Peptides against a protein of PDB entry 3V4L. Designs and how they scored, part 55

Target 1, 386 residues: chain A of PDB entry 3V4L
Amino acid sequence: GQPLAKDKVALLIGNMSYWEHPKLKAPLVDVYELTNLLRQLDFKVVSLLDLTEYEMCNAVDEFLLLLDKGVYGLLYYAGHGYENFGNSFMVPVDAPNPYRSENCLCVQNILKLMQEKETGLNVFLLDMCRKRNDYDDTIPILDALKVTANIVFGYATCQGAEAFEIQHSGLANGIFMKFLKDRLLEDKKITVLLDEVAEDMGKCHLTKGRQALEIRSSLSEKRALTDPVQGAPCSAEALVRNLQWAKAHELPESMCLKFQCGVHIQLGFAAEFSNVMIIYTSIVHKPPEIIMCDAYVTDFPLDLDIDPKHANKGTPEETGSYLVSKDLPKHCLYTRLSSLQKLKEHLIFTVCLSYQYSGLEDTVEEKQEVNVGKPLIAKLDMHRGL

## One batch from the design tools (peptide; aimed at target 1 A78)

Design b2_p20_7 (made by RFdiffusion4)
Pose (drawn by RFdiffusion4):
Structure b2_p20_7 (pose): chain A 386 residues (1-386), chain P 20 residues (1-20)
Amino acid sequence: as target 1 above (386 residues)
Amino acid sequence: HTTKLVSRWAGHAEEYEAEE
């Protein structure tokens, strides 16, 4: 009568800043939006931006670790894609020009690994182009799939076609997400809902005859993204899964820093993606003997490769964050730490204080080191092992 | 303000063909 989900887990990857290929813009916005919608459908969501091949492989491994028998598994990719010999490929940011299947992730490979885990539902939302990579000589000769009647594909475009994004100077949106976001929360079967999305997508003027939604499904059960999760977890296996999930979305505590000069610096942290964290510095207290002072953040782990233009900015928007000044506490210095999947080490940076005493010209520098551990996805240790 | 419709296609490897 009523189809049930043991759990609902999602992996969303949005690649924009390609090294050898045109940079995209809508992936960040689309990924942010799909996480919020999938969380309303009670999904364990992993949101990641600008992953290399190696980094992409680890995200799949962490996602597979969160899938067991009866778990609804969902994969959303927005970035560069190509389709050769019946296989779909997602292109990582580190991809060379020209690139091959070896440089890329085959979706079919990911599907087989999910079937090995006995998942109740396999949903793939591929928001990418589907043309031939004429330079790809290798044909993977992949093993046949087990007939499981729970595979669902939401291709943003058809084979040999292109998926489009509207790069309006402001926000920038993807076409698949423009029509998906208004319908995703419906209690319809996943295949039916995706078809209703395909109808509204045909009413699109910007893309008519260039991009159409393609649905491929084996699903023989009235399963939906709104189906309920098996109430009380109470199983030992179910508990290990909730810990593994909470292990990735841990944020440092908003600490207060005391300085030898009697100045207080409030240090705040904000989550944007599992890969993205925002730090803000507010000067909470200073003694009367000091009037002039500015707090600035430096000495980040070189693995993160933090550009100076994205740090110590008056507002969060100036750092490139999707989060806005109404979401983040007002008046601090905001700094954006994207690329946490690059942190093998523990997070250590210096909160540097440049200040001046009453009646003196000289400028005094007081540096204090801060260790915030492994925030968010850095806690998963994706680089662990030999 | 500019508005452009952009494909998520990776493009052509024109520089690699020119070098070859």

Design b2_p20_7_s1 (made by RFdiffusion4, then SolubleMPNN; from b2_p20_7, 12 letters changed)
Fold by OpenDDE base, seed 4:
Parts: sequence; C-alpha cells; structure tokens
Structure b2_p20_7_s1 (fold): chain B 386 residues (1-386), chain A 20 residues (1-20)
Amino acid sequence: as target 1 above (386 residues)
Amino acid sequence: MEIKLVSTDPGEPLEYEKLL
C-alpha cells in the first residue's frame, strides 16, 4: 500500500536581506510559492524570512518540536550557504564577513536531531551555494548518523558549485524552485520527482554547465510528498503538534475601531509568511461633515525596527509586499511587519486618525491604542533567552 | 529580456547578462 505519514511538517527559511553579504531576491518568491504548494500537500508549513543566527536556531528547535515518530519533516532553505567537508552550512542574515561554521547552521546537525525524533521521512531542499568557504577550516565533530534509510537531499547545485537566481525587472524564482514547483504536486517517490526536476533543469540553456541539481538519498521505501496523513490525531503528541502549529499561524481578529468624531475604521491583518504580517486600515464610515480622513498605524514596538517611511502605504507593493496584494482588500493603508520573530511582548501599536472638518483648515487627530497579542510566529517566543 | 544570473555565493557574482 502507499505509505502513510503520521503528520507532515515543513520549515521553510528564506534569507535575502543580509547585513554583510550581497542581498538576494529569489528567496522571497521561492518560500512563498513552496509554502502554497506544501499546504496543498497537507503539510504544516512554517515559513520564515530573514533570520539571524539565533532566530534560525530557534526556528529549527520549534520545527523539531513538531516532529515525532513517523512524521514527515521537510526543511527548505534558500539563501547564502557553503559546504565544507560534506557538511552544509546555512548562512544567517547577521553572519559576519567572512562567516564561519560558528556563525552558521549545520544541516547535518539538524538531520541528527530529526533522526532522534524517529521521523518517517527527512527531506532537505537546499537552495544555496555549495562552494568551499576558505575562511573556515573548522571540521564539525558530528555524531554518527543513525541508519534510518528515510533521508533525501535535494541540492540546488553540485558539490563545489554555485546556485543561481534569475534577476530580471520583476520577481523571479531561483533556478531550483523554478523547476521544482512544476513537479512538486506529482504523486511520485520523492527521489524520482527530484530526478525529473534535475532533467528539467538540465534542459535549461541558462544554467547548462553552471548549475545542476544533486540528489543524495538513502530512501528504502516509496515515500512521496503526496503520501496521505494518517487520519484524525489520536495521540496526545499529534494534538500538541497541531496546537503548536495553529498557534504559530493565528492572525489577530479584524477590529472595528470607533472614533469620537464618528469615523469607523476597519483594522485587518494578513499573513504573508509566518513572521511577516500586513496590517491594513480602511475607513468604513465617515460623517459627511468630515471631508478628509486617514487612519495611520504608528508607535510600534522598537524591536520590530519599523521604518515609518515604509509604513502606511497606499498599496501593499509600496511596503515591499508583492505576493499577497491580490488577496488584500483595496483602498487601504498598508504596513508590513517583516520581523515578527523579534517581538518580545504583545504587539501594541497606535491607530491615529487624522481628519479635517468642512470649513476648518486645521487637521484634528484622535488616537487609539490597539493590543493584538502575539501574532503568528511571535507566539513561539523565538527570543526567549536574549 | 535581459536575464541576469546572480550567484547565491557571497563572492563576486558571476554577472552573466544573457540577452534572451
């Protein structure tokens, strides 16, 4: 019979906004598209952009809490990376230049921890370079891996080679995701699916002789990403996992704010990623004596590092949100919170209504404080310990 | 369309402007 997954969990990390390294673009699109595909495959997906070393460690720890016996675990990473001595290192956004293994996450360490969870399948999709880092001569002392015969690595490139993204005037996928996305929903053994992706990449004239997919697997069973989840969570562990995942994906409820002037504002929330939320405001009622009014959000927690110049935009795209803009209501002011993992406390902010009465030149302001608790990934307290 | 391949290596990006 077709194998059953006890559950399916994915962690997707896209690092692009590096501090000391060249900025990338593809990880934004790649994580978003892969999230949507894996959700169609009944994966519980945590999707995170632009993580520091500490935030990446915590994201991996939280992912490992979602893993258990017979669970399918998928880790996707898009960003800078290197490979030394057959160990793959994911580079955090705060990594120094040059970076070393001490500043990076070792994928083989994550695999060890996944094997301790007795997972049903371990899939690593690594959309990063595999060049040697000559500034790092450290040999990680890794514990011996268990012989679990349930491991698949899809490397976007060959050992010692570079991975590439396509930059044009718009948003584009990385080369790996461009071909992976077209096949990901196929009911095939994951190694066969990746082999077909490798063939499709090999036909691409852009990357021919520059980038080729490498598949490394020890997979004794016919396991697919399409494998059905075993029915209703009967175990306490499955219930805990479902609750933990649900907490990390709970949006604040939409609010209707009423101001003393009689203006009513709708405040809404949308998830772009598990750590990226869009706040939007709209005027739903305005007294006729008020000729102009705008509802701004301000006074965000300092840990979110929100530049006011990028807040309260007339379009989602002006905030840097290009992917979810179709699903958002129109005629709002939009603010993108891109670092919800940094939130230590409740998300408290001010809604400021600026308005003008007919026949008065002066603008009037009314303010309301809003507490929305801990949205999305902020419920996991990824900063507990700093 | 000018398609630029940009390396995800922090080293010098091989700027291949390929005019398609």
Scores: peptide ipSAE 0.244, ipTM 0.725, DockQ to the pose 0.342
OpenDDE base, seeds 1, 2, 3, 5: peptide ipSAE 0.185, 0.205, 0.154, 0.163; ipTM 0.703, 0.713, 0.692, 0.698

Design b2_p20_7_s2 (made by RFdiffusion4, then SolubleMPNN; from b2_p20_7, 10 letters changed)
Fold by OpenDDE base, seed 1:
Structure b2_p20_7_s2 (fold): chain B 386 residues (1-386), chain A 20 residues (1-20)
Amino acid sequence: as target 1 above (386 residues)
Amino acid sequence: MEIKLVSTDPGEPLEYEALE
């Protein structure tokens, strides 16, 4: 019979806004498009952008808590990386220059921990460079991996080579995701699917002789990303996993705020990623004596590092929200919270209404504090280790 | 269309221009 997945869980990490390294662009689009495709494949997807070393460790630990016997686990990473002695290292956004293995996450260590969960399938999709880091002479003594015959690595490039993104006028995929996305929904054994992606990439004139997909697999069974999830959650662990994932994707409810002047504001929330939320405000009622009014959001928790210059924009695109802009209501002010993983407490902020009466030159302000609890990934308390 | 390939290697950002 066709293999069944007990469940399907994916962690997608896209690091682009490095502190000490060149900034990337493709991870934003790649994580977003892959999230949407994996959701169509019935994956529970956690999608995270721009993680520090500590935040990446916690995201991996929380992902490992979602894994269990017969669960399909998929880890995707897009960002800077290197490979020393057959060990792949994902580079966090706070990594020093030069970085070492002590500043990075070793994929083979994650694989070891996934094997301890007795997963049904382990897929690693690594969209990073595989050049040697000559500043890191550390030879990790990895324990011998268990023979689980359920591992697939898709490397965006071959050993010792670079992975590339396409930069043009606009948002574009990395080279790997450009070809992967066209085949990801195919009902094929995952190694066959990746082999077809490798053939498609090999026809690309841009990367010919520069980047080639490498497949490393011990997968003995015909397992596909399309394999159906086993029906109703039969175990307490499956119910806990479903609840944990649901908590990490729960948006605040939209609110109607009423000000003393009689203005009514709709406050709404949208998820771009598991750690990226857009707040939007719209005026839904205005008394006729008020000629102008705007509703600004302000006084965010300092841990979120919200620059007021990028808040309260007339378009989602002006906040950097190019991907979800079509799904957002029009004629709002938009604010993008890109670091929800840093939120230790409840998200408390101020809605400030600035307005002007007909025949008065002075602007009047009214303020309301809003508490929306812990939105999205902030519910996982990724900071519990401090 | 002129496109730029940008390496994801932080040590050697190789940029290649290609005409589409």
Scores: peptide ipSAE 0.308, ipTM 0.776, DockQ to the pose 0.332
OpenDDE base, seeds 2, 3, 4, 5: peptide ipSAE 0.268, 0.302, 0.298, 0.179; ipTM 0.750, 0.776, 0.778, 0.695

Design b2_p20_7_s3 (made by RFdiffusion4, then SolubleMPNN; from b2_p20_7, 12 letters changed)
Fold by OpenDDE base, seed 3:
Structure b2_p20_7_s3 (fold): chain B 386 residues (1-386), chain A 20 residues (1-20)
Amino acid sequence: as target 1 above (386 residues)
Amino acid sequence: MEVKLVSTDPGEPLEYLAKL
């Protein structure tokens, strides 16, 4: 019969905004495009941008809690990275220059922990450079991996080679994701699908002789990303997993705020990623005596590091939100919260209404505090150790 | 179209102009 997944879970990490290293661009679009494709494949997807070492460790731990016997686990990483002695290291955004293994996440350690969960399939898609880091002389003594015959690595590049991004018109895509996305929905054994992606990369004049996909697999069974999820959650653990994932994807409900002047504001929320949310405000009712009014959001928790200069924009694109702008209502003010993983407490902020009456020169302000709880990934309390 | 290929290697950031 066709293999069945007990469930399908993916963690996607895109690191771009490095502190001590060159900034990347491709991970933004690549994580977003892959998230949408994996959701069409019935994956439970956690998508995270710009994680510190601590935040990456916690994201991996939460991902491992979603894994169980017969679950399909997929880890995608786009960012800086290196390969020493056949071990792949993902570089967090706070990594020092030079970075070492103690500042980075070892993929083979994650694989070991996934094997302990008795997973049905383990897929790693690593969109990073695979050059040796000569500043890291540490030889990790890794325990021998179990023979589970269910492992697939797709490396965006060959051993000792670079990965590239294609930049155009201010946006970028990784070369690997450019070819992967065209085939990812195909009902094929995952290794066969990746072999076809490798062939497509090899035929492209841009990539030929610069970047080639490497596939490492022990996968003995005909497993595909299209394999159906087993229908009913048959266990208490499956129910807990579904609830945990649902918490990480719950948006605040849209609110109608009423001010004393008689102005009504719609406050809405949209997810760009599991740790990135757009807040938008719109005037839904204005008394005729009020000639001008705007609804600003302010007084965010300090942990979110919100620059007021980037808040309350007339377009989603001016916030840095290029991906979800088509799905957002028009004629709002937009604010992008890009670091929801950093939220320790409830998201409390102020809606400030600035308005002018007909025949008065002075602007009037009214303020209303809003508590939206813990949105998206902030429900997982990734900070419980800090 | 003219596109820029950029290496993700922090040690040797190679940039190439290419035509699509």
Scores: peptide ipSAE 0.365, ipTM 0.880, DockQ to the pose 0.286
OpenDDE base, seeds 1, 2, 4, 5: peptide ipSAE 0.333, 0.330, 0.313, 0.333; ipTM 0.859, 0.859, 0.850, 0.861

Design b2_p20_7_s4 (made by RFdiffusion4, then SolubleMPNN; from b2_p20_7, 13 letters changed)
Fold by OpenDDE base, seed 1:
Structure b2_p20_7_s4 (fold): chain B 386 residues (1-386), chain A 20 residues (1-20)
Amino acid sequence: as target 1 above (386 residues)
Amino acid sequence: MKVELVSTDPGEPLEYEKLL
């Protein structure tokens, strides 16, 4: 019979906004496109941008809690990385320059932990460079991996080579994702799918002789990303997994705020990623005596590191939200919260209404505090170890 | 169209410009 997945879980990490290293662009688009494709494949997807070392460790730990016997686990990483002695290292955004293995996440350590969960399939998609880091002479003594015959690595590039992104018109895709996305929905054994992606990438005149896909697999069974999820969650662990995933994707409910002047504001929320939320405000009712009014959001928790210069924009694109702008209501003010993983407390902020009466020169302000609880990934309490 | 290839290697950011 066709293999069944007990469940399907994916963690996607895209690191772009490095502190001490060159900034990337592709991980934004690549994580977003891959998230949408994996959702069509019935994956429970956690998508995270711009994680520190500590945040990456916690994201991996929370992902490992979602894994169990017969679950399909997929880890995608896009960002800076290196490979020393056959060990792949994902570089967090806070990594020093130069970085070392002690500042990075070893993929083979994650694989070991995934093997302990008795997963049905382990897929690693590593969209990072595989050059040697000559500043790190550490040889990780890895314990012997179990012979589980259920592992697939798709490396965006060959050992000792670079991975590239295509920058065009301010948006970028990784070369790997450019070809992977066209085949990811195909009902094929995952190693056959990746081999076809490798052939397509090999025809690319941009990267020919610079980047080539490498496939490393022990997968003995015909397993595909299209393999159906086994029916209703029958185990307590499956119910917990579904609840944990649902919590990480729960948006605040839209609110109608009423001000003393008689202005009504709609406050709405949209998810771009599991750690990235757009807040939008719109005037839904204005008394005729009020000639002008705007609804600003302010007084965010300091942990979110929100620059007010990037808040309350007339378009989603002016916030850096290019991908979800089509799904947002028009004629709002938009604010992008890009670091929800840093939120220790409830998201409390102020809605400030600025308005002017006909025949008065002075602007009047009214304020309301809003508590929306812990949105999206902030419900997982990724900081529980401090 | 100008297509830029940017390396994801932080040590050697090689931009390759290819005019398509």
Scores: peptide ipSAE 0.198, ipTM 0.708, DockQ to the pose 0.324
OpenDDE base, seeds 2, 3, 4, 5: peptide ipSAE 0.143, 0.181, 0.140, 0.050; ipTM 0.688, 0.706, 0.678, 0.566; seed 5 fails the geometry check

Design b2_p20_8 (made by RFdiffusion4)
Pose (drawn by RFdiffusion4):
Structure b2_p20_8 (pose): chain A 386 residues (1-386), chain P 20 residues (1-20)
Amino acid sequence: as target 1 above (386 residues)
Amino acid sequence: RKPITEEEAEKILEEHEEEE
C-alpha cells in the first residue's frame, strides 16, 4: 500500500571553475537550492562545489558508505557532461583540454555500486550537456546491470543535446532547476513528477527546441521522494549511518579570543556547502589604552589555496558566498573558505591583530594561532589510507 | 551546461514578441 524508505540520502555536486574549459555560474545556486528542497523532504544531503576527478571519486565513496538496503539514493550533477556510446560522463574541474573517459566519472559505474548496496531507489538528476566528445577513443565495456526496477533518470537534456543556464548578472540560474524547484516537493511518484516537470519545461521560451528533459525509468513501484523514513532508527546499523552523516556537517564552535593587549575578538563560523565554510571576525572588546585596531585572518593551510581577494571582506557577498548579510551576523570581517575537501591537515590559521596605543605613531602586531580541527567534510578524511 | 547570455535572451524574447 504505502512504499517506505529506510533512509533518504543525496549527493549533489556542482562544478563551475574549470581549469581548461569555460567556467559556469548557475551550479552554485542550483546546488544550494536543491539541498534546501531535499532537506525539506528529509534527505541526508551532501553538497559539494568544484571537485577534481580524485575529489569527485571520494564524494561517491562517502555517498555509497551512507547507502544500505532500502535506502533511497539520489545523485544530482550540475556541470560539464558528455555522452559517448551510451554512457554519461561528468567532467571534473581538473579535466584537460582535450579530455577522455579516463579523465571523467561514468554515471553507469556509480549506478552499479549503488545496486551492490541494495538501495530501494536510485534517482539520477544529470543537469549537464549530452553531446559527443569526438576526442574520446575509449569505450568502457562495462558489465551488465542487475534488473532491480528502481532506477530513475532525470536527464536535463536529450542525447546529443545541450543543457542551458541563464547567466543573468546577478544570481544566474539553471533551466532544469527553474522548472524542477517549483515541483520537487509534490507527493507524486518520481517518474510522474519528472514528466510533469518535462511539460512545464516545454513552456520555456529561452530553450524551446534546444533543450528538453529526458526521463529513463525501470521503477515498478509507486516510490516517491516524499515517501516516509522507517520511524525509530533503533537498529545498530541505522545508528552507524546517522553518525557517519553527522561526522561531515560539524562546524567549529563560535569562540572568543583574548589578546595579551586586553582586546577581545569574536570568531564565528557559517556553513554554505559541505565543501564551503565562512569565518567572521568581530572586535567585541578593547581596553581604553587602545583606540585603533583591525583584526585580520592569515596563514591558511596551503592545501586550501585561499585567494586574498576572498578573505577579510566587509560583507559575505564580497567573498563570493551565496549567503547574504541578512543570514550572517552584521558588521564583522567575512572570509570564505571553499575547497575543504583539499584539507588533509588540521585547520590552523592566525587571527592577526594590528593595533595602535593612545599618543603613539607606531603600529603593533599581535598574531594568535587558531586550530579549528577538521570542519564539515574535512572530518570525513577523504584522503585517509594508503 | 551551456550559457545563455543576457544579449542572447533579449534577442530570443524580441523574436517571440514579433511572432505574437

Design b2_p20_8_s1 (made by RFdiffusion4, then SolubleMPNN; from b2_p20_8 with R1M P3A K11E E14R H16A)
Fold by OpenDDE base, seed 3:
Structure b2_p20_8_s1 (fold): chain B 386 residues (1-386), chain A 20 residues (1-20)
Amino acid sequence: as target 1 above (386 residues)
Amino acid sequence: MKAITEEEAEEILREAEEEE
């Protein structure tokens, strides 16, 4: 019969805004496009940008809680990385320069933990450099992996090579994602799909002699990303997994705020990623005696590190939200919360209405505090260990 | 990943066309 997945779970991490390393751009687009494709494949996707070491560890731990016997697990990483002695290290955004294995996440350690969950398929898609880190002489003593015959690595580049992005002025994929996205929905064994991606990359003059896809697999069965999820959750663990994923993707409900002056504000929320949310405000009712009014959001929790200069923009793009702008309502003020993983408390903020009456030169302000609870990934309390 | 500029990418493509 066709293989069945008990469930399908993906963790996608895109690191770009490094503190001590060159900034990247492609991981933004790559994580977003891959999220949309994997959702079409019935994956439960957690998508995270710009994680610290601690935040990456917690994201992996939460991902491992979503894994169980016969579940398909997919880990995608786009960012800086290295490979020492056949061990792949993902570099967090807070990693020092030079970084070492103690500052990084070892993919083979994650694989060991996935094997302990008795997963049906383990897929790693690693869009990182695979050069040796000469500043790290640590030989990781890894425990012997179990022979599970269900492992697939897709490396964006060969051992000792770099994986590239072209820094366009606009939005562009990394080279690996550019080719992967065109085939990802195909009903093929995952190793056959990746081999076709390798052939497509091999025809590109830009990558010739510089970047080549490497496939490492022990996959003995004909498993595909298209394999159907087994129907009703048959176990208490499957129900818990579904509830955990749903919590990480629950947006606040849209609110209608009423001010004393008679102005009504619509407050709305949109997810760009599991840790990135857009807040938007619009005037839905204005008394005729009020000639101008704007609704600003302010007084955010300090843990979110929101610069007021980047808040309350007339377009989503001015906030750095280039991907979801088409799905947002027009004629709003927009604010992008890009670090929801850092939120320890409820998201409480102020809506400040600034308005002017006809025939008065002075602006009037009214304020209303809003509590929207813990949005998206903030429900997982990724900071409970600090 | 390693970032390259559009100019560096165009130079790579030009060199590849000159070798064919």
Scores: peptide ipSAE 0.382, ipTM 0.863, DockQ to the pose 0.800
OpenDDE base, seeds 1, 2, 4, 5: peptide ipSAE 0.381, 0.377, 0.371, 0.380; ipTM 0.864, 0.860, 0.856, 0.861

Design b2_p20_8_s2 (made by RFdiffusion4, then SolubleMPNN; from b2_p20_8 with R1M K2T E10K H16L E18K)
Fold by OpenDDE base, seed 1:
Parts: sequence; C-alpha cells; structure tokens
Structure b2_p20_8_s2 (fold): chain B 386 residues (1-386), chain A 20 residues (1-20)
Amino acid sequence: as target 1 above (386 residues)
Amino acid sequence: MTPITEEEAKKILEELEKEE
C-alpha cells in the first residue's frame, strides 16, 4: 500500500541579514516559495527568517517537539554554511567572523535528535555552501547514528563547492530552489524527485561545472512528500502538535478603531512568515470637516528593533514586503515586523491618527494603544532562557 | 549561498525562461 505519514512538519530557515558576513537575498523568496509548495503538500510549515544562534537552537527544539513516531520531518536551510569532515554547519546571522562550529548548528546533531523521535521520514534540504572552513579545526565526535533507513539529504551543491543565488531586479532565488520548485509537487519517491532535479540542474549550461545537487540517502522505502497524512489526530501528541502549529500561525483579528474626531480606522494583519507580520491601516470613515488624515503605527516594543523610517509606508514593497503585496488591501499604510521571535511580551503599540480640519493650519493628533497579544511565532516563547 | 553577478544572473534567468 502507499505509505502514510502520521503527520508532516517542516521547519524552513532563511538567513540573509548577517551581521559580520555578506548579506544574501535568495533565502527570502526561496523560503516563501517552498512554504507555499509544502502547504499544498499538507505540511505544517514553520518559516523563519534571520535567526541568531539562540533563536535557531530554539526553532530546532520547537520543531523537534512537533516530531513523533511516523511523522515526516523536513528541515530546509538557506544561508551561509560550511562542511567540515562530512558535518554540515548552518551559520546564524549573529555568527562572528570567522565563525566556528561553536557558533553554528550542526545538521547531523539535528538528525540524531530527529532519529530519537522515531520519525517516518527525515528530509534535509541544505541550500548553503559546502566549502571547508579552515578557521574551524574542531572534529565533531558525533554519536553513531541509528540505522533508520529513512534519511534523505538534498544538498544544493557538491562537497567543497558553493551554492549560488540569482539576483535580478531586487529579487533573488537560489539555483537549487529554481529547479526544486518545478518538481516538488510530483508524486515520486523523494530520492527520485531529487535525482530529476539534479538532472535538470545538470542540463543548465550556466550552472554546469559550478553547482551540482548531491543526494545522500538511506531511504529504503518508497516515501514521497505527497504521501497522505493519516486521518484525524487520534493521539494526545498529535492534538498538541496541531495546537502548537496553530498557535505559531495565529494572526491578530482585524480591528476597527474609532477616534474622538469621528474618524474610523481599520487595522489589519497579514503573515509573510512565521516570524514576519505586516500591519496595515486604512481610513474607513472620515467626517467631511476633516480634509486630511493618516493613521500611523508607533511605540513598538524595543525587542522588535523597528526603525520608524521603514514603518508606515504607502506600499508593502517599501517595507521590504515583496511577496504578499498582492494579497494585501490597497490604499493602506504598511509596517513590516520582521523579528517576532524576539517579542518577550504582548505586542502593544500605538495607533496615531494625524488629521487636519478644514480652515485650520495645525495638525491634530489622537492616539490609541492597541494590544494584540502574542502574534504568530511569538506564542511559542522562543526567547525562553534569555 | 554566494551571489553571482547580475549579468550572469540575467543570462541564467533568460535561459530558464526559454526552457519553460
């Protein structure tokens, strides 16, 4: 019979905004496109951008809590990375220059922990460079992996090579994601699917001899990403997993704010990623005596590191939100909160209405404080321990 | 990942769009 997944869970990490390393662009689009594809495959997807070492550790720990016997686990990483002695290291955004294994997450350690969960399938998709780091002489003593025969690694590049990103017109894709996305929905054994992606990448004359997909697998069974999820959650663990995932994806409800001047504002929320939310404001009612009015959001928690210069933009794109702009209402002011994993408290902020009466030169301001609780990933308290 | 040149990126995109 066709294999069944008990559930399907994916953690996608895209690191771009490095402190001490070259900034990347492709992880933004690649994580977004892969999120949408994996959702069509009935994966519970947690998508995270720009994580510190501590935040990456916590994201992996929370991902491991979602794993259980017969669950399909997928880890995707796009960012900087290296490979020493066959061990793959994912580089956090706060990693020093040079980085070492002590500043990075070892993928093989994550694999060990996934094997302890008795998962049905373990897929690693690693869109990072696999060059040796000569500044790290550490030989990781990894415990012997269990023989689970359910592991698949898709490396975007071969050992000792680089993985490339294509930057054009401000957007970028990884070379790996460009080929992977065309086949990811196919009902094929995951190793066959990745082999076809490797062939497609190998036909491209521009990538030939620069980047080649490497597949490492112990997968003995015909398992596919298309394998159906086993019916209704019958275990307490499955219910907890569903609740944890749902909490990490709960948006604040849209609000109608009423000001004393008689202006009504619609406040709305959209998820770009599990840690990235767009706030948008629109004027839905204005008294005729008010000639101009704008609704600004301000006074965000300091933990979010919101630059006011990037807030309250006339377009989503001016906030750095290129991917969800089509799904947002038009004629708003937009603010992008890109670091919701840092939020220790409730998201409390101020909506400031600035307006002008007909025949008065002076602008008037009214303010309302808004508490939206913990949005999206902030509900998982990924900061626990700081 | 490593960024390629914008000119090279453009050529790759133009190639991939012809294969679609």
Scores: peptide ipSAE 0.291, ipTM 0.829, DockQ to the pose 0.434
OpenDDE base, seeds 2, 3, 4, 5: peptide ipSAE 0.247, 0.149, 0.122, 0.170; ipTM 0.790, 0.696, 0.673, 0.723

Design b2_p20_8_s3 (made by RFdiffusion4, then SolubleMPNN; from b2_p20_8, 13 letters changed)
Fold by OpenDDE base, seed 3:
Structure b2_p20_8_s3 (fold): chain B 386 residues (1-386), chain A 20 residues (1-20)
Amino acid sequence: as target 1 above (386 residues)
Amino acid sequence: MRAITDEEAAAILAAAAAAA
């Protein structure tokens, strides 16, 4: 019979908006597409964009809480990175220039912690450069790894090489994800699947001789990402895990706001990522005496760093939301909250209705405060300790 | 990751086509 997973959990991190390093584009698309594929494979997926060092540490800690004996754990990272002495370092968006190991997350440390959970499979997909960082001479003292025979690394590139993205005018995958996505749903041993991806990527003329997929594996069993989740009655631990994941993915319910002037507004929410939410407003009822009417969202919590210039756009794309735009209702005003991991409190904001009566020159404003609780990843309180 | 620019990509493809 096929091996069974006790559960399947994935953490996907895409870092693009670096403070002191070149900005990337591919991680946006790569994390989104991989999330959708892993969900089809019955993974519980946490997808996060643009994390600081502290936020990455907390995301990993929360991911580790979802791991247990026989659980399949998958970590995907797309961003800047380096490799020193066989240790892989993921670079947070707030990393200084130059960065050092103290500013970065060591993948092998995460692996150690995953091994302590007695996971059924540990998969690392690392879409980062593997060049040596000459500014970091620290030899990591890593604790001895256990012999678990269940580890697979898929490196987007070989040791000492770069991983590439193509920055066309449009959204495109990184080179690794471009080929990985076409095979990810195949019912094959994960190492065999990755070997096929390596062959496909090897045909890419843009990266031939510059990027090559490397597979490092101790996997002694025929385990696949397609392996079914064990349908046995939920242990107490499985219930806790399911609840924890569900908390991190709960959207606020759509609301109908009624203003004193008789205007009704529909307020809706959509998830782009676990830490990225789109708010949209639409006018669903307007008295005939009101000739012009707009509903703006404002007064967001300061910890979200919302620039009003990027809020209340006539299209999702103008907010920077290119991926979920097709699934959103049309003819709304859209606002993208891209840093929900920073939210320390309930998401409270103001809906401001600006309108004009027929025959009056002056605009009138009405405001209503809305509390939607902690949306998505904000329920995990990843800011604990800030 | 490192970005390949459109100009860099065009140059690589042109070189590959010339070598074929």
Scores: peptide ipSAE 0.366, ipTM 0.845, DockQ to the pose 0.891
OpenDDE base, seeds 1, 2, 4, 5: peptide ipSAE 0.361, 0.326, 0.344, 0.360; ipTM 0.843, 0.842, 0.834, 0.846

